# Designs tried in a protein design run: peptides against a protein of PDB entry 6B4J. Part 72

Target 1, 315 residues: chain A of PDB entry 6B4J
Amino acid sequence: DITMQWYQQLQDASMQCVLTFEGLTNSKDSQAKKIKMDLQKAATIPVSQISTIAGSKLKEIFDKIHSLLSGKPVQSGGRSVSVTLNPQGLDFVQYKLAEKFVKQGEEEVASHHEAAFPIAVVASGIWELHPRVGDLILAHLHKKCPYSVPFYPTFKEGMALEDYQRMLGYQVKDSKVEQQDNFLKRMSGMIRLYAAIIQLRWPYGNRQEIHPHGLNHGWRWLAQILNMEPLSDVTATLLFDFLEVCGNALMKQYQVQFWKMLILIKEDYFPRIEAITSSGQMGSFIRLKQFLEKCLQHKDIPVPKGFLTSSFWRS

## One batch from the design tools (peptide; aimed at target 1 W219 K260 L264)

Design b1_p28_4_s4 (made by RFdiffusion4, then SolubleMPNN; from b1_p28_4, 12 letters changed)
Fold by OpenDDE base, seed 4:
Formats: sequence, structure tokens, C-alpha cells
Structure b1_p28_4_s4 (fold): chain B 315 residues (1-315), chain A 28 residues (1-28)
Amino acid sequence: as target 1 above (315 residues)
Amino acid sequence: SMEEQLEKLLEELKEKIEKRYKELEERR
């Protein structure tokens, strides 16, 4: 299975990355600890500062992240920080940066859907210049949200229930599994971020270059979802999230083929979702239904709320 | 390469989707 091979390859690369900077993370030396903390802050704080306020501020954040990844010194916490301070510094920063992008999907985008776009455009731009960061983003995303691959983890004989729940993307703390609504909220945020990344290009880069992980992956994702049996509540939720964020872009890119896909979703796949939807899960189902019906009726998918406009970049 | 494999997968999926769509239209 090519999908599972891809998943595993990315996970292996991520694990290998962790091993490469283990010396930095496990060091008992006070100076090494300080460097680690400085690098961690330098990698993560700029991402947390991403907002919808102004394009100029977003550019500053991008430039800072790019500078850090390029081995240039950056100011963080009142100190000059560089990945050159430790031989494992670059690997560590790339990993933590990628992790933070996914975490912003999991937390910020989950709570504020419009935040997907400024985060995604920075992530896309950084990915273009630093492919390893992109691979690590996928690795983190896939691990936290297997539905982004997509695949549905299966219970294996001898597996602990908690481990299975974690594989499904649930948080388990003190033997208590996360509530379903919180789980879906986090998954939604990550899917929305992913849907934004695959369609956005950093405007100050070379736009003639092919997107490192573009809409073709979005088409693949949809096609694979449709080739899978739906999961209760999950499929309806994430399919809506995905289409709301990148449906317009897919429509523009694939045109007639996209509408064929949408008809197939509505007429062929949606009844399968309905068949497994309980009365308590009707919210996500109805939302998807209304969205599909509206889009098919109007022969249009709206530009998602929060999409970055030319005016944003002039601010 | 994995990229080539993913491209191949995409093409296969496109064909499957097209087939499913045609079958749907034939039922109408």
C-alpha cells in the first residue's frame, strides 16, 4: 500500500530526526540546556505570533524563521540565537518548528478557523525553501491526525485500548480518554490547516515553481476518502472542513472534474455517511449536507472566510 | 521515488473516481 508506505517513511524520517538531536535534548550541561531552550523558543515563538493583523508583520515572521533555518543569527528573548550554536541545532529547530505548525492547527485553528490561512501561507513558504521542514510537518500531522493521510488505524490483537485510542488521534491522560467533541475539534483544526497549506503560496517567493505539496495532494486526499468506508461523525466533519477550506481552490483547478467529484460525494458517498450517522451526530451530517446542496445548486464554492487578499499583503 | 509512486496512485484514484461517476450517471 503506497499510502501506508508514505506514512511510514515520514514517521521513520521524523524518528531519525529525533535521534539525531538526542545529544542536545538529553545533555546535562548547563550551556547545552540553555542553547536548547533558546533554539526551542526561537523556533516556536515566531509561529505563535502569526496573526491576521498585517501582511508586513507576517513577512517579518517569515523572514525571521527563514533566517534561523538558514543558519543566520536571530534575536530571541533578548539574545542572539543561531542553529550553529550546536551541531544538532538545525535538526532540532526544524523538528520543533514543524511540530509547532501542526500544534497551531490543533489548537489555534481548531478554535479560530480563519487562523488557518496566515499560518498555512508561512508554512508553505518555509516548506518551499526548506523541504525537510515540510516532511516533518507531514510526519507530525499524520501522527496526530491519521485522517490527514488518510487512513483509519485498526485495533490489533494484544494492543492496549489506550494505545489504540492514541493511534486514532485521541489524547489519553491519566487513563481518561478525550471527549469526542474536543477530539473532533482538534482534528478539524489540523485538516483545515492542511487544506490551507496545499493551496497557498508565499507571495514573495518564486511563484513559477511548483508547489512542494500542492492541490494534487488535495485531490488525492478526497479520492482516497471516497474510496474508504466512512467513519461515524469523523468523515462528515473532516470532509466538510476540507471542502470548506480548499473546495474553491479545487474547483478552480479541476473545474469539471471537481464537479463530478462533488456529485459523487453527494449522490453516492453521502448516503453511506447517513447510514452510519446516529441521532446524536446529526450536527456534522446536516452541516455537510447543507454545504453540498448549496454548492451544487449554485455551481459555486465560496472563498473561505479568512482567505488572504491583496489588501492584506499591502498592510 | 515516493513522489512518483504518489503520482501513480493519484492517477489510479482518478480513474476509479471517473468510473464511479460514469456508473452513477448510467443509473440516472
Scores: peptide ipSAE 0.565, ipTM 0.937, DockQ to the pose 0.873
OpenDDE base, seeds 1, 2, 3, 5: peptide ipSAE 0.528, 0.548, 0.545, 0.556; ipTM 0.928, 0.932, 0.931, 0.935

Design b1_p28_5 (made by RFdiffusion4)
Pose (drawn by RFdiffusion4):
Structure b1_p28_5 (pose): chain A 315 residues (1-315), chain P 28 residues (1-28)
Amino acid sequence: as target 1 above (315 residues)
Amino acid sequence: SEEEFLEEIVEQAKRGFKHYHNPDLEFP
């Protein structure tokens, strides 16, 4: 409940932000759409540019967003734009910027697991300088992936199925329901991004402040889901690509206590899945063992493939 | 396969989720 109460605090807090700018979106004038068009444009593209080439150019995207959020003018396609044009624009750009980070994790990181780090460092940095943006990221991240909270949505009695699938985060339209395969990845990329944000810190600016969403939330996440019965395919998958991304940082921080948590899922939580999962979906549960059978004996969890090296920063 | 998977989730959700207790999961 402590979590479910905190879960609601962010959600209804985001709905307050959906209404604070109410009128900027619900506007049909020509100029009214041009403004709504140029802001969302110059605020959600720099996030899409976040590449793995170098941290040298990765700073441009960070500065371009810091200037845009802090109110300074920002060069956009054609003429420069700024938030000072409209008082509602700031509380609007922060909304659309937050959704993009999770959206970039939704599409890109799900397919390309390594791009989770160059996106997370810019987000873990912007979260410091502007905490309001972070709560909005925790807002969108949580609804599109309630498994990141983590809380498994229970079945409410007397309700149709298509109503329930939407609560699980499946993308569904009038008649189309998102397949399981093309769904499972959308969740992987989300929590792989979440598993990266909590362990990374923006290097530049020399800040003595602390990580806004510390690695502590990585421990609670593993603990909060390992104390509850696992879902068949979702848990064994999400439990793997979270440890692959953040298992190295947790091993260093919570040295022995983290190892105890691992020798638990090896002999106490693995059986909790072998019966729950049918023979047609053991694919995820198998990768989870192949991951631990090594890590337990190697006494090491490999650093996540795609970690930003020193060469990436200087260069 | 997908329909069977969704049915399994619905059945497990109607039954409810079990809770397990272990000191190894406590925050240090």

Design b1_p28_5_s1 (made by RFdiffusion4, then SolubleMPNN; from b1_p28_5, 14 letters changed)
Fold by OpenDDE base, seed 2:
Structure b1_p28_5_s1 (fold): chain B 315 residues (1-315), chain A 28 residues (1-28)
Amino acid sequence: as target 1 above (315 residues)
Amino acid sequence: SDQEFLDRIVELSKKGFKKFSDPRLDPP
């Protein structure tokens, strides 16, 4: 399966990256520990500062991240920090940066859906300039949210239930599995972030170049989801999240072909979701139903709430 | 139940991807 091969390649690359900076992460040397901490802060703090407040501030954050990845010194926590402080510094920073972008999907976007857009445009712009960061974003995303691939992880004989639950994207702490609502909330945030990344371009980059991971991957994701048997609550939730965020962009890009896909979803796939939806899960089902019906009736998919406007970039 | 959900996803994981040969899913 080409999708599973791609998934595995990204996971292997991510694991190899971890091995490359193991010397930095496992060092007992006080100076190495300090460098690690400084690099980790330099990589992650700017991402945490991403907001919808001003385009100028977003540009400053982008420039800082790009400078760090380019081997230039940046100010972090009152210190000058550079990836050149350690031979493994660049690999470490790329990994931690990618991890942080996905974590913002999991946490910030999960709670504030509009946050997907400013985070995604920075991630897309960084990915364009630093392809390895993009691959690592996918690797982290796929590991935390297998539905972003999408696939259902296989239960292997002899596997502990907790380990399988983790493979499915659940958090398991002290032998307690995460509640389904919290799980879906985190998965929603990550899917929304992904749906935003594939459609957004950094406005100050070379927009004549092809998007490094563009809307064609959105089409692929939808096609793959529709080729899977639906999972109760999960499929309805994530399909809605994806279409709400990138449906307008897909409509504009693929036009008639996208509408054919939307009709397929409504006529063929939606009844399959309905058949597996219990009375307690009707919320996600009804939300998807209403969205699809509204879009088909109006022959339009609305621009998502929080989409970055020209006025945002002038602020 | 949580167990029914897990059983279902295990079942689904074994079915693999159904190749829907629907032309509507062809990349444009």
Scores: peptide ipSAE 0.232, ipTM 0.785, DockQ to the pose 0.535
OpenDDE base, seeds 1, 3, 4, 5: peptide ipSAE 0.021, 0.018, 0.188, 0.021; ipTM 0.572, 0.520, 0.735, 0.535; seed 4 fails the geometry check

Design b1_p28_5_s2 (made by RFdiffusion4, then SolubleMPNN; from b1_p28_5, 11 letters changed)
Fold by OpenDDE base, seed 5:
Structure b1_p28_5_s2 (fold): chain B 315 residues (1-315), chain A 28 residues (1-28)
Amino acid sequence: as target 1 above (315 residues)
Amino acid sequence: SDKEFLEQIVELSKKGFKKFENPRLDFP
């Protein structure tokens, strides 16, 4: 299976990255520990500062992240920090930066859906200049949300139930599994971030270049979802999240072919979702239904709330 | 072409759904 090979390749690359900077992460030396903490802060704090407030602030954050990844010194916590402070510094920063982008999907976007767009445009722009960061974003995303691939993890003989729950994307703490609503909220945030990344280009980059992970991957994701047996509540939730965020972009890009896909979703796939939807799960089902019906009736998908306009970039 | 690829995907989407074991989301 080509999809599973791609998944495994990204996971292997991520694991190899961790092994590469193990000397930095496991060091007992006080200087190495200080460098690690400074690099971790330099990689993650700018991402946490991303907001919907002003395009100028977003540019400053982007420039800071790009400078750090380019081996230039940056100011972080009142100190000059550079990846050149340690031979493993660049690999560590790339890994932690990618991890933080996915974490912002899981936490910030999950709570504030409009936050997907400013985070995604920075992530896309950094990915264009630093492809390894993009691969690590995918690796982190796929591990936390297998539905972003998409695939269903297989239970292996002898596997603990808790480990399988974690493979499915659930948090398990003190032998208690995460509630379904919290799980879906986190998965929604990550899918919304992904749907934003695949459609956005950094406006100050070379727009003549092909998007490193563009809308063709969105089309692939939809096709794969439609070829999978639906999961109760999960499929309806994530399909809605994906279409709400990138449906307008897919419509503009693929036009008639997109509408054929949307009709297929409504006529062939939606009844299969309905058949597995319980009375307690009608919320996600109804949202998807109303969205599909409205889009088909109007022959339009609205621009998502929080989409970055020209006025944002002039602020 | 992108068009041929898109048409092929639509056709494949109509032909058959892979049955995946529905992981019980409600773990008892």
Scores: peptide ipSAE 0.023, ipTM 0.598, DockQ to the pose 0.060
OpenDDE base, seeds 1, 2, 3, 4: peptide ipSAE 0.020, 0.023, 0.014, 0.020; ipTM 0.628, 0.613, 0.498, 0.559

Design b1_p28_5_s3 (made by RFdiffusion4, then SolubleMPNN; from b1_p28_5, 15 letters changed)
Fold by OpenDDE base, seed 4:
Structure b1_p28_5_s3 (fold): chain B 315 residues (1-315), chain A 28 residues (1-28)
Amino acid sequence: as target 1 above (315 residues)
Amino acid sequence: KDKEFLEQIRKLSEKGFKKFENPRLEMP
């Protein structure tokens, strides 16, 4: 399976990255610890500062992240910080930056769906300039949300239930699995972030270049989902999330072909979702139903709430 | 028509991400 090979390749690359900077992370030296913390802050704080307030501020954040990844010194916590402070600094920063982007999907976007767009446009722009960060974003995303690949992790003989739950994306703490609503909320945030990344380009980059991970991957994702059996609650939730965020972009890009896809979803796949939906899961099912019906009726998919406009970039 | 389209979608998914250059041209 080419998809699973791709998944595994990204996971392997991520693991190798961790091994590469283990000297920095495991060091007991006071100076090394300081460098580690400074680099971690320099990588993650700018991402946490991403907001919908002003395009100019977003540009400043982007420039800071790009500068850091380019080996230039940046100001962080009142200190000059550079990846050159340690031989493993760049690998560490790339990993932590990628991790932070995914965490913003898991946390910020999960709670505030509109936050997907400013985070995604920065991530996309950084990915364009730093492909390794993009690969690491995918690795983190895939590990936390296998449905972003998509694939369904399988229970293997001898596997602990908790480990299987973690593979499915659940958080398990003190032998307690997270509630289903919290799980779906986190998965939704990550899918929404991904759906935003694949459609957005940094406006101050070279727009003549092909998107490093563009809408063709959105088409692939839908195709793969439709080729899989639906999961109760999960499929209805994430399919809605995905289509709400990138459906308009897919419609514009693929036109009639996308509408054929949408009809296929409504007429063929949706009944399969219905068949596995319990009375307690009707919320996600109804949302998807209403969305599909509305889009087909109006022959239009709305621009998602929070989509960045020209006015945003002029602010 | 729907069955044929579904089959085409399945075939596309099997090709993997690297071959999705122009899905519009590969769809019936």
Scores: peptide ipSAE 0.036, ipTM 0.739, DockQ to the pose 0.052
OpenDDE base, seeds 1, 2, 3, 5: peptide ipSAE 0.032, 0.021, 0.025, 0.022; ipTM 0.587, 0.597, 0.621, 0.630; seed 2 fails the geometry check

Design b1_p28_5_s4 (made by RFdiffusion4, then SolubleMPNN; from b1_p28_5, 12 letters changed)
Fold by OpenDDE base, seed 1:
Structure b1_p28_5_s4 (fold): chain B 315 residues (1-315), chain A 28 residues (1-28)
Amino acid sequence: as target 1 above (315 residues)
Amino acid sequence: SDKEFLERIVELSKKGFKKFEHPLLDFP
């Protein structure tokens, strides 16, 4: 399966990245520990500062991240920090930066859906300039949310149930599995972030270049979902999240072909979702159904709430 | 139930991707 090969290649690249900076992460030396902490903060703090407040501030954050990845010194925690402080510094920063973007999907976007757009536009712009960061974003995303690929992880013989639950994206702490609502909330945040990334371009980059991971991956994701048997609550929730965030962009890109896909979802896929959904779990399906039926009725998919406007970039 | 949910995922993981052979899915 081509999709599973792609998934595995990204995971292998991510694992290889971890091995490359193992010397930095496992060092007992006090100076190496300090460098590691400084690099980690320099990579992650700017991402946490991303907000919907002003385009100018977002540009400053982008420029800081790009400078760090380019080997330039940046100010972090009142100190000058550079990836050149350690031979493994760049690999470590790329990995931690990518991890942080996905974490913002998992946490911030999960709680505030509109936050997807400013985070995604920075992530997309960084990906354009630093392709390895993009691959690592995918690797982290796919590992935390296999539904972003999408696929269902295989239960291997002899595997502990808790380990399988973790593979499915659940958090398991002290032998307690995460509640389904919290799980779906985190998965939703990551899917919404992904759906935003594939449609957004950094406005100050070279717009003549093709998006490094564009809307064609949105079509692929939808096609793959339709080829899967639905899972109760999960499929309906994530399909809604995806379409709400990038449906307008996909409509604009693929026009009539996208409308045909929406009709296919309504006519062929909804009955399959409904067949596996209990009366007590119908809420997610009803939300998806109402959204799609409204879009088909109006022959329009609304621009998602939080979409960045020209006025944002002038602020 | 949580058990039924996990059993369903395990079943689905074994079935793999049923090729929903629709021309729209082959769109590049």
Scores: peptide ipSAE 0.364, ipTM 0.829, DockQ to the pose 0.497
OpenDDE base, seeds 2, 3, 4, 5: peptide ipSAE 0.260, 0.352, 0.277, 0.313; ipTM 0.753, 0.819, 0.781, 0.795

Design b1_p28_6 (made by RFdiffusion4)
Pose (drawn by RFdiffusion4):
Structure b1_p28_6 (pose): chain A 315 residues (1-315), chain P 28 residues (1-28)
Amino acid sequence: as target 1 above (315 residues)
Amino acid sequence: LEEELEEAEEMSPEELREEIEELEEELE
């Protein structure tokens, strides 16, 4: 409940932001759409540009967003644009910027697991300089993936199925329901991004402040889900690609206590899945063991493939 | 550190559960 109450605080807090700019979106004038068009454009593209080439150019995207959010003018396609054009634009750009980070994790990181880090550092950096943006990220990240909270949505009695599948985060339309394969990845990329944000810190600017969403939330995530019964395919999958990404940082921080959590899922939580999962979906539960049978005996959890090296920063 | 990890392997599941829940509460 401490979590579910905190879960609601962010959600209805985001709905307050959906209304604070109400009128900027619900506007049909020519100029009214041009403004709505140029802001969302110059605020959601730099996030899409976030590449793995070098941290040298990764700073440009960070600065371009810091200037845009802090009110300074920003060079866009054609003429320069700024938030000072409209008082509602700031509380609007922060909304669309937050959704893009989760959306970049939704599509890109789900397919390309390594791009989770170059995106997370810009997000873990912008979260420091502008905390308001972070709560909005925790807002969108949580609804599109309630498994990141983590809370498994229970079945409310007397309701149709298509109503329930939407609550689980499946993308559904009038007649189309998102397959399970093309759904499981959308969740993986989301918590792989979440598992990266909590362990990374923006290096530049020399800040003595603390990480806004510390690695502590990584411990409670593993603990909060390992104390409850696992879902068949969702848990064994998400439980793996979270440890592959943040298992190295947690091993260093909570040295022995983290190991105790691992030798528990090995002999206490694995059986909790072998019966729950049918023979047609053991694919996830198998990768989870192949991941631990090594890590437990190697006394090490490999650094996540795609970590930003020193070469990436200087270069 | 390797010796402490080996000793942690000798603990029962119930003791591990309790220590994990205590650490989760401290972090709240």

Design b1_p28_6_s1 (made by RFdiffusion4, then SolubleMPNN; from b1_p28_6, 13 letters changed)
Fold by OpenDDE base, seed 2:
Structure b1_p28_6_s1 (fold): chain B 315 residues (1-315), chain A 28 residues (1-28)
Amino acid sequence: as target 1 above (315 residues)
Amino acid sequence: MDEKLEEASKLSSEEIKKEIEELYESLL
C-alpha cells in the first residue's frame, strides 16, 4: 500500500531526526542542558503565541520562527538564542517546532476550532521555506492521529491492549484509557488543523510556487476515507470536521467533481455510517447529516468560521 | 453550476466512484 509506505517513511525520518539530536537531549553537561532548554523555548513559545488578534502579530511570529530556522539569533526569554549554539540544534528545533504545531491542533484547535486558521497559515508558510519541518509535522500528526493518513491501525496477535489503544491514538495513563469524548475532541482538533494547512498559503511568500502539501492531499484523504469501512463515531466526527474546514476550498478547486463526491458521501457512504451508529453516538451522525443536507440543498459549502480575511492581514 | 449538479445527481454511485478514483490517480 503506497499510503502505508508513505506513513512509514515519514515515521522513519522522524525517528532518524530524534537520533541525530540524541547527544543534545541526553547530555549531562550543564551548558548543553541550558542550550537544549533555550532552543526548546525558542521553538515552542512563538507557536503558543499564535492568535486571531492581529495579522501584524502573526507576521512577527512567523518571522521569528523563520529567523530561528535560518540560523539567525532570536530573542527568547530575554536571551539571544541560535540553532548554531549546538551542531544538533537545527534538527532539534525543527522536530520540536513540528511537534508543537501538532500539539496546538491537539489542544488549542480541539477547544477553539477557529484557532486552526492562524496556526495553519504559519505552519504552511514555514513548510514552504523549510520542507523538513513539514515532513516532521506530518510524522507527528500521523503518529498521534492515524486517521489523518488515513488508516485504521489493526490489532495484531500478541499485542497488548494498551499498545493497540495507543496506536489508535488514545492516551493511556496508569493503565486507564482516555474517555471517548476526549479522544474524539483531540482527533477533531488535529484533523481541523490539517484541513486548514492544505488550503492556506502564507500571504507574504512566493504564491507562484506550488503548495508543498496542498488541496490534492485533501482530495486524496477523502478518496481514501470513502474506500475504507467507517468506524463507529470516529468516521462521522472526522469527516464532518474535515468538510467543515476545507469543503469550501475543495468545492472551489474541484467544482463539479467535489459535488459528485458529496453526493456519493450522502447516498452511498452515509448509510454505511448509519448502519454502525449506536443510539449513544447519534450526535456526530446527526451533525454530519445536517451538514450534508444543508450543503446539497443550498448548493454551497460555507466558508468556515475563523477563515482569515483581508481585514485580519491589515490589522 | 446548477445544471452540472443536476447532471451529477443522475450519476450512479459506481460512476462517481470511478471518477473520484480517476481524479485521485491524476493528482498523484
Scores: peptide ipSAE 0.197, ipTM 0.824, DockQ to the pose 0.801
OpenDDE base, seeds 1, 3, 4, 5: peptide ipSAE 0.089, 0.192, 0.034, 0.157; ipTM 0.664, 0.823, 0.602, 0.793

Design b1_p28_6_s2 (made by RFdiffusion4, then SolubleMPNN; from b1_p28_6, 14 letters changed)
Fold by OpenDDE base, seed 3:
Structure b1_p28_6_s2 (fold): chain B 315 residues (1-315), chain A 28 residues (1-28)
Amino acid sequence: as target 1 above (315 residues)
Amino acid sequence: MDKELEEASKWSSEEIKKEINELYESLL
């Protein structure tokens, strides 16, 4: 399976990255620990500062992240920090930055769907300049949300139930599995972030270059989902999240083909989702149904809430 | 938009599935 090979390749690259900076992470030296902490803060704090407040502030954040990844000193926590402070500093920062972008999907976007767009445009722009960060974003995303690949993890003989639950993307703490609503909320945030990344370009970059992970991957994702058996509650939830965020962009890009896909979802795939939907899960199903019916009736996919306008970039 | 959806509506689910699968295979 080519999709699973791609998944595994990204996971292997991520694991190799972790091994590369193991000396920094496992060091008992006080100076190395200080450097690690400073680098971790320098990588993650700017991402946490991403907001919908002003385009100028977003540019400052982008420039700071790019400067850090370029080996330039940046101010963090009142100190000058550079990846050159340790031979493993760049690998560590790339990994932690990518991890933080995905974590913002999992946490911030999960709670505030509109936050997907400012986070995604920075992530996309950084990915254009630093491809390794993009690969690590995918690796982190795929590990936390296998539905972003997409694939549905299968139970293997001899596997512990908790390990299977973790493979499905559930958090398991103190032998307690995460509640389904919280699980779906986190998965939704990550899918929404992904759907935003694949459509957005940093406005101050070279827009003539091909998007490093563009809308063609959105089409691939939809095609793969439709070729899979639906998963109870998950498929209806994430398909809605994906289409709400990137459906307008897909419509503009693929035109008639997009509408064919939407008809197929409504007429062929919906009955398959319905067949596995319990009465307690009808909320996600009905939400997807209403969205598709509205889009087909109005012959339009709305621009998603939080989409960055020209006025945002002038602020 | 109207014309695009009208054109799309002429296709059967089977034909659409075939086209999607062909496209999917080309993206792999």
Scores: peptide ipSAE 0.390, ipTM 0.901, DockQ to the pose 0.674
OpenDDE base, seeds 1, 2, 4, 5: peptide ipSAE 0.214, 0.382, 0.368, 0.365; ipTM 0.711, 0.899, 0.894, 0.892

Design b1_p28_6_s3 (made by RFdiffusion4, then SolubleMPNN; from b1_p28_6, 14 letters changed)
Fold by OpenDDE base, seed 3:
Structure b1_p28_6_s3 (fold): chain B 315 residues (1-315), chain A 28 residues (1-28)
Amino acid sequence: as target 1 above (315 residues)
Amino acid sequence: LDEKLEEASKLSSEEIKKELKELYESLL
């Protein structure tokens, strides 16, 4: 399976990255610990500052992240910080930056869906300049949300139930599994972030270059989902989230082919979702139903709420 | 768009699945 091979390659690359900076992370030296903390703050704080307020502020955040990844000194916590402070500093910063982007999907986008767009445009622009950060974003995303690949993890003989639940993307703390609503909310945030990344380009980059992980991966994701059996509540939720965020972009890019796919979703795949939907899961199902019916009736996919306009970039 | 949706509606679900699979395999 090519999809599972790609998944495993990204996980292996992520594990190798962790091993590469292990000396920095496990050091007992006081200076190394200080450098680690300063680098971690320099990588993660700018991502937490991403907002919908002004395009100028978003540019400043991007320029700061790019400067850090380029080996330039940046101001963080009142100190000058550079990846050159340690031989493993760049690998550590790339990993922590990628982890933080996915965490913003899991936390911020999960609560505020419109936050997907400013986070995604920065992530896309950084990925274009720093491909290794993009691979690490995918590795973190796939590990936290296997439905972003997509694949459904299978229970293996001798596996602990908690480990299987973690593979499915559930948080398990003190032998308590996460509630289904919280799980779906986090998965929704990560899928929405991914759907935004694949369609957005940083407006100040070289737009003549091909998107490093563009809309073709959105088409791939939909094709793979439609070739899988639907999962109760999960498929209806994430298919809606994906189409709401990137459906307009896919419609513009693939035109007739997109509409063929949308009809297939409505006529063939949607009844299969209905057949596995319990009365307690009707909310996600009804939301997907109404979205598909509205889009087919109007022959249009609306631009998602929070999509960045030319006026945002002039602010 | 209407003609395109009408043309799309004439394809069987199996034909559309086949086209999507072939397209997917060509993009890999």
Scores: peptide ipSAE 0.028, ipTM 0.701, DockQ to the pose 0.677
OpenDDE base, seeds 1, 2, 4, 5: peptide ipSAE 0.023, 0.028, 0.023, 0.027; ipTM 0.579, 0.691, 0.560, 0.686

